# Peptides against a protein of PDB entry 3QIS, part 250

Target 1, 334 residues: chain A of PDB entry 3QIS
Amino acid sequence: PSLELSRREFVFENVKFRQLQKEKFQISNNGQVPCHFSFIPKLNDSQYCKPWLRAEPFEGYLEPNETVDISLDVYVSKDSVTILNSGEDKIEDILVLHLDRGKDYFLTISGNYLPSCFGTSLEALCRMKRPIREVPVTKLIDLEEDSFLEKEKSLLQMVPLDEGASERPLQVPKEIWLLVDHLFKYACHQEDLFQTPGMQEELQQIIDCLDTSIPETIPGSNHSVAEALLIFLEALPEPVICYELYQRCLDSAYDPRICRQVISQLPRCHRNVFRYLMAFLRELLKFSEYNSVNANMIATLFTSLLLRPPPNLMARQTPSDRQRAIQFLLGFLL

## One batch from the design tools (peptide; made by RFdiffusion4, then SolubleMPNN)

Design b2_p24_1_s4 (from b2_p24_1, 13 letters changed)
Fold by OpenDDE base, seed 1:
Structure b2_p24_1_s4 (fold): chain B 334 residues (1-334), chain A 24 residues (1-24)
Amino acid sequence: as target 1 above (334 residues)
Amino acid sequence: SEKEKEFLEKYEETVKKMLEEFEQ
């Protein structure tokens, strides 16, 4: 069997978080026999492509002289955003299109990624006084490495953050402040806040705005700004409540004094973000007659974002663990 | 810049206020 391919080289320029890009090509059976095609893993790979890439269709049959269109889809989700922001991964891959009882055809994928404040650590963002797109990529890597080391030192209770580092970190990321300050000013009376989805176009504008500027006002509806806050919290590599404290939050869920002690042991930036969000959500609950927001809805929604189970415990989370996690958060909202 | 100073002043004031409101 043999194939003819219309294209073998693909370039994805300016790839961004949550922005789908598509490139198409044709494959034609120029042989005399039917053929089965499939994308196959390279040697030592588990998948035929990186997590941010997809082929559609990824397999199929072609009769003699039949032609099919294949779409190459590039999409950076929460699962790939952190490793692309740090430069650990890049928009580069090689796809192997295999014919059953035939030869391999190689496709080259290349491009560039534009860093986002979405999927960046709270520690790194507290060190960024400028938009992330103004920060050199080399400095982003250094800020993430330094942030990891400072988090580890803080958890070990070894060193108070040396106040002698020439630039004092922000108390909370400017991106969280921009989102929450906007919602506090303009969305407290918004009917169905956090219950109505935002517009995808407005979400992309909000992400681009936070990555490139310090705006006076965030663009889009209050629903889109509210959903952007949820997406931001979901995309964090480490949740606002660090994985190391997850079990202690569940164990303390019915003792408000122990709950406050657990939160006091968070790294400074995580503790400040938690307190800042709880203060905002308590204020939002005062307007429940206007916004239809109640403590049980907010606790249920934000628990999955703020108090994520560690990856090793995800498959073992019981309904009782979920209820304890919600009860932990309710103790800060009531 | 003047805009950067105005941003930092609003940021410091509002973050301080909300953190103090949580501790009450």
Scores: peptide ipSAE 0.410, ipTM 0.915, DockQ to the pose 0.850
Fold by OpenDDE base, seed 2:
Structure b2_p24_1_s4 (fold): chain B 334 residues (1-334), chain A 24 residues (1-24)
Amino acid sequence: as target 1 above (334 residues)
Amino acid sequence: SEKEKEFLEKYEETVKKMLEEFEQ
């Protein structure tokens, strides 16, 4: 069996968070026998490609002189955004197109990723007074490493971080402030806020706007701005309530005094973001007659975003644990 | 820039207000 490939080198320029890119190529059976093709893992890999890449179709049969179109789809989800922002991973891969009883064909994937404030830590974002696209990639790596070390010091020592002569970090990320200040000004009377989905085109414009600028006004509908806030919180590498405090939040869920003490132990940026979001959501609830938003809906929605189980406990979350997590958040909304 | 200063002033005022409202 033998294949002819129309292309073997693929370049994905300016790959962004949640923006699908597609490159197509053709494979043709130039042999005299039917053949089966498949994308196969390299030696020691579990998958034929990186998590941000897929081939469609990834396998198939070709009769003699038959041709099939294959789509290579690049999509950076919440699961790949953090490692691409840090430069730990890159838009580079090698695909192995295997022909049964035939030859292997190698495809080269390359490109560049454009960093996003989505999937960046709260600690790193609090150190960024400029849009993330204006920050040198080398400085992003340093900010992520420094952010991790400061978080660990804050959790272990309970000592106020010495306000060393470095520029004071922002109290909350400017990106969260931009989203929440917009919603506070324009969306308090918006019917079905957080219940109606945004437009995908508007969501992409909002993401690009936050990554590249400090706008006076966020583009798009109030629904798109509200969904962008949810996407931002979901994409955080660590949730607003740090994983280390997850179990303590569940254990305290019915004691409002202990709940407040647990939140006081969060790193400064996480604590400020939590308080800022709770203040906003409490204000939004005052307009429930206009916006159809209630405390149970908000608590159910935001609990999954703000209070995620640690990765090692994800598979073990009980309905009781979820109800305790909701009850914990309700104690700050009521 | 003047725009960065205006942004920071508005940011500091509104964040402070919202954090004070949470403590009530």
Scores: peptide ipSAE 0.422, ipTM 0.919, DockQ to the pose 0.841
Fold by OpenDDE base, seed 3:
Structure b2_p24_1_s4 (fold): chain B 334 residues (1-334), chain A 24 residues (1-24)
Amino acid sequence: as target 1 above (334 residues)
Amino acid sequence: SEKEKEFLEKYEETVKKMLEEFEQ
């Protein structure tokens, strides 16, 4: 069996978080026999491609002289955004198109990624007084390393933040402030807030706006701004309540005094973001007659975002654990 | 810039107020 490929080199320029890009090519059976093709993992890989890449179709049959179009889809989700922001991963891959009883055909994927404030740590963002796209990539790496070291020091309660050597960090990321200050001003009376989905085009505009500027006003509907806040919280590499405190939050869920003590042990930026969000959500609940928002709905929605189970416990989350997590947040909303 | 200063002043005031309202 033999294949002819219309193209073997693919370049994806200016890849962004949640922005789908597509490149297409054709494969043709130039042999005399039917053939099965498939994308196969390289040696030591579990998957035929990186998590941000997909081939469609990834397998199939071709009759003699048959041609099929294959789409290469690049999409950076929450699962890939953090490793691309840090430069740990890149828009580079090699695909192996295998022909049964035939040859392997190698496809080269290349391109560049544009960093996002989505999927960046709260610690790093608190050190960014400018939009992330204005920060040199070298400085982003340094800010992430410094942020990791400060998180560890804060969790260990061993060293007071050495306020003396570095520029004073923001109390909360400017991106969270921009989203919440907008919602606080314009969305408290918005009917079905956090219940109506945003528009995908407006979400992309909001992301691009936060990555590139400090706007006076966020573009899009209140629903799109509200969903952008949810996407931001979901994309955090470390949730607002750090994984190390997850079990303690569940254990304290019915003791408001212990709940407050657990939150006080968060890293400064995480603690400030939690308090800031709870203050906003309590204010939003005062307008429940206008916005149809209630504490149970908000607690249920934000629990999955703010109080995520550690990856090793995700498969073991019980209905009781979920109810305790909701109860923990309710103690800050009521 | 003056815009950056105005942004920071408004940011600091709003964040401070919201954090104080949480502690009450």
Scores: peptide ipSAE 0.430, ipTM 0.922, DockQ to the pose 0.851; fails the geometry check
Fold by OpenDDE base, seed 5:
Structure b2_p24_1_s4 (fold): chain B 334 residues (1-334), chain A 24 residues (1-24)
Amino acid sequence: as target 1 above (334 residues)
Amino acid sequence: SEKEKEFLEKYEETVKKMLEEFEQ
């Protein structure tokens, strides 16, 4: 069997979080026999491509002189955003298009990724007084490493060394403040807030706005701004309640005093973000007659974002664990 | 810039207020 490929090199410029890019090419059976094609893993890989890449179709059958279009889709989800922000991964891959009893055809994928405040740690963002796109990539790596070390020191109750003339970190990320201050001012009376989805185009504008600027006003509807906050919290490499405290939150769920003590043990930025969000959500609940928001809905929604099970326990989360997690958050909303 | 200073002042005031409201 033999194939002709219309293209073998693909460049994805300016790849962004949640922005789909597509490149297409054709494969044609220029042989005299039918052929089966498939994308196959390289020798050391479990998958035929990186998590941010997809081929569609990834396999198929071609009669002699038949042609098929293949789409290469690049999409950075919450699952790839952190490793791309840090530069641990890059927009580079090699795809192997295999023919049954035939040859391998190599496709080169390349491009560049643009960093996002989405998928960046709370600790790193608290050190960023400028938009993330203005921060040199080398400094982003240093900020993530320093943020990890500060988090570990905080959890170990190590007294922060009086680190010298380093600029004081923000109490909460400016991006969270921008989203919450907007919602607090403009969305307290918004019907179905956090229940109505935002517009995908507006969400992309909000993300780009937060990555590139410090806006006076966030663009888009209140629903899009509200969903952007949810996406931000979901995309955090570590949830607002650190994974190490997850079980303690569940164990304390019915004791409000212990719940407050558990939260007090969070790293400073995580603790401040938690308190800030709870204060906002309590204020939002005062307008329940206007916004149709209730404590159970908010607790259910935000629990999945703020109090995520550790990845190793996610598959084991019981309905009882979910209910305890919701009850933990309810104790801060009521 | 003056805009960055005004932003930071408003940020510090509002974050402080919201954090104080949580402690009550």
Scores: peptide ipSAE 0.425, ipTM 0.920, DockQ to the pose 0.850

Design b2_p24_2_s1 (from b2_p24_2, 9 letters changed)
Fold by OpenDDE base, seed 4:
Structure b2_p24_2_s1 (fold): chain B 334 residues (1-334), chain A 24 residues (1-24)
Amino acid sequence: as target 1 above (334 residues)
Amino acid sequence: DPSFEEIHEEIRKQMIEIAPSLAE
């Protein structure tokens, strides 16, 4: 069996978080026998492609003189955004299109990724006083390293040295403040806030706006701005409540005094963001007659974002653990 | 606990330092 491929080199320019890009090519059976094709892992890989890449179809049968279109889809989810922001991974891959009892055909994937404030650590963002697209990638790496050291100092209750006022970290990321400022100004009376989904085009505009500017006004509907806050919190590499405190939050869920003590042990940036978001959500609850927001809805929604189970416990989360996590958050909303 | 407005306006000072247009 043999295949003809219309293209073997693919370039994905300016890949962004949550922005789907597609390239297509054709494969044709120029042989005299039916053939089965599949994308196969390279030597030492578990998957045929990187997590941000997909082939569709990834396998199939071709009759003699049959042609099929293959779509190569590049999509940076929350699962790939952090490693692409740091430059640990890149928009580069090699796909192996295997033909049963035939040849291997190599496809080259290349391109560039544009960093996002989505999927960047709270620590790095608190040090980032400019839009992420204005920050050189080398300086992003430095900010992540410096942020790790400050997280450790904060966990050790070490008093930060008197860094000059210009070098002091933000109390919260500017991106969180901008989203919350917009929601507080314009969305307190928004019917079905956090219940109505945003528009995908508006979400992309909000992400691009936060990555490239410090806007006076965020573009899009209140629903899109509200969903952008949820996406931001979901995309954090370390959740607002650090994984190390997850179990202690569950264990303390029915003791409000212990809950407050657990939160006091968060790194400074995480603790500030948690307190800020809880204060904002309590403010939104005052407008429940207008925005249809209640404490149980908010606790259920935000618990999955703020209090994520550690990766090793994700598969073991019980309904009781979920209820404890919700109860923990309710103690800060009521 | 401080009100949302108190926290938000305290943080606004830092935001204005990095982006003076946020004062308008």
Scores: peptide ipSAE 0.717, ipTM 0.973, DockQ to the pose 0.888
Fold by OpenDDE base, seed 2:
Structure b2_p24_2_s1 (fold): chain B 334 residues (1-334), chain A 24 residues (1-24)
Amino acid sequence: as target 1 above (334 residues)
Amino acid sequence: DPSFEEIHEEIRKQMIEIAPSLAE
């Protein structure tokens, strides 16, 4: 069997978080026999491509003189955003298109990723006084390394270094403050807040706005701004409640005094963000007659974002663990 | 616990230091 490929080199310029890019090519059976094609893993890989890439179709049959279009889809989800932001991974891959009883055809994938404040650590964002697109990639790496070391020092209750007034971290990330400021100003009376989905185009505009500027006003509907806050919290490499405190939150869920003590042990940035978000959500609950927001809805929604099980706990969260996690948050909303 | 407005306006001061346009 033999294939002809219309293209073998693909360049994905300016790849962004949650922005789908597509490149298409054709494969043609120029042989005299039917052939089966498939994308196959390289010798040391478990998958035929990196997590941010897919081929559609990834396998198929071609009759003699048949042609099929293959789409190469690049999409950076929450699962790939952090490793791309740090430069640990890049928009570079090699696909192996295997032909049964035939040749292997190599496809080269290249491009560039544009860093996002989505999928960046709270600690790094608290040090980031400029939009992420204005920060040199080398400095992003340094900020993540320094953030890890400061998180560990904060958990160990080491005395804060008397960092000079110019180097003091923000109390919360500017991106969280901007989202919350917009929602507080314009969305307190918004019917079905956090219940109505945002528009995908508006979500992309909000992400691009937060990555490139410090705006006075966020673009899009109140629903899109509210969903952008949820996406931001979901994309965090570590949740607002650090993984190390997850089990203690569940164990304390019915004792409000112990719950407050557990939160006091969070790293400074995480603790500030938690208290700020809980204060904001309690403020929204005062407008429940207008925005249809209630404590049970908010606790259920934000629990999955703020209090995630550690990755090493392969165990799916039990219904009991989920109820304890919701009860933990309810103690800060009521 | 401090009110939302008290916390939010405390943080606003730091935001104005990095972006003076947020004072307008």
Scores: peptide ipSAE 0.718, ipTM 0.973, DockQ to the pose 0.896
Fold by OpenDDE base, seed 5:
Structure b2_p24_2_s1 (fold): chain B 334 residues (1-334), chain A 24 residues (1-24)
Amino acid sequence: as target 1 above (334 residues)
Amino acid sequence: DPSFEEIHEEIRKQMIEIAPSLAE
């Protein structure tokens, strides 16, 4: 069997977090026999492509002289954003289109990724006093390495050396403050806040705005700004409550005094963000008659974002563990 | 615990230091 491919080289320029890009090509059976095609893993890979890439269809049959369109979809989710921000991964791949009893066809995927504040650590963002798109990639790597060391020092209760006022980290990421400032100013009376989804186009504008500027006003509806805060918290490489404290939060969930002690052991940036968000959410609860926000809804929503199970425990989370996690957050909302 | 407004305005000072336009 044999195939003709309309293209073998694909370039995805300016790939961004949550922005779908598509490139299409045609395959044609120019042989005299039916053929089965499939995308197959390379010798050392478990998957036929990187997590941010997909082929659709990834397999199929072609009769003689039949043609099919294949879509190559590039989408950076929360699962790929962190490794692309650091430059650990890149918009480069090789796809192997296998033909049963035939030859392999290689497709070259290339492009560039534009870094996002989404999927960047709280520690790195607290050091980042300018938009991420203004930060050289080399300095992003240094900020991630420094962020890891700062987290370790904070856990060890090592007082940061009195670095000059210019080198002092922010108390919270500017991106969180900007989102919360907007929501506090404009969304306290918003009906169905955190219950109505945002618009995907507005979410992309908010992400691009936070990645490229420090705006006086965030674009989009209050619902889109609220959802952008949720997406930001979900995309964090480590949740606001560090994975190492997860079990202790569950074990303390019914003792408010122990809960406060557990939170006091968070790294400085994580602890500041947690206290700031809990203060904001308690403020929103004062407007419950207008915004329809209640403590149980907020605790249920934010628990999955702030108090994520470690990846090794995620598949084992019981309904009891989820209820304890919700109860832990309720102790900070009431 | 401090009020939201107290924490938010404390952090606003740092935000104005990095972006003076946030004072307008």
Scores: peptide ipSAE 0.718, ipTM 0.973, DockQ to the pose 0.879
Fold by OpenDDE base, seed 3:
Structure b2_p24_2_s1 (fold): chain B 334 residues (1-334), chain A 24 residues (1-24)
Amino acid sequence: as target 1 above (334 residues)
Amino acid sequence: DPSFEEIHEEIRKQMIEIAPSLAE
């Protein structure tokens, strides 16, 4: 069996978080026999492609002289955004199109990723006084490394943060402050806040706005700005409540004094963001008659974002653990 | 615990230092 491919090199320019890109090519059976094609893993790979790439169809049959269109879809989700922001991964891959009892055909995927404040650590963002697209990639790597080291020092209760470092970090990321400032100014009376979904186009505009500028006003509806805050919190590589404190939050869920002590042990930026968001959400609850927001809804929604189980425990989360996690957050909303 | 407004306006001071347009 043999195939003819219309193209073998694909370039995905300016790949962004949550923005789908598509490239298409044709494969034709120029042989005399039916053939089965499939995308196969390279040696030592578990998958035929990286998590941000998909082929559709990824397998199929071709009769003699049959042609099929294959779509290569590039989509950076929350699961790929962090490793692309750090430059640990890149928009580069090699696909192996295997022909049963035939040859392998190699496809080269290349391109560039544009970093996002979404999927960047709270520690890095607290040091980032400019939009992420203005920050050199080399400096992003340094900011992430420094952020990791400062998180570890903070958790170990080691040497007091030398308050004399010339570049004091922000109390909270500018991106969180901008989202919350908008919601506080314009969305306190918004009916069905956090219950109505945002518009995908507006969400992309908000992401691009936060990645490229420090705007006076965030574009889009209050629903899109509210959803952008949820997406931001979901995309964090380390949740607002660090994984190391997850179990202690569950264990303390019915003791408000212990809950406050657990939060006091968060890294400075995480603790500031947590207290800031809880203060904001308590403020929104004062407007419940207008915005339809209640403590149980907010606790249920934000618990999955702020208090995520560690990756090793995700598959083991019990209904009791979820209820304890909600109860922990309720103690800060009431 | 400080009010939301107190925390928010404290943080606003840092935001104005990095982006003076946020004071307008």
Scores: peptide ipSAE 0.718, ipTM 0.973, DockQ to the pose 0.900

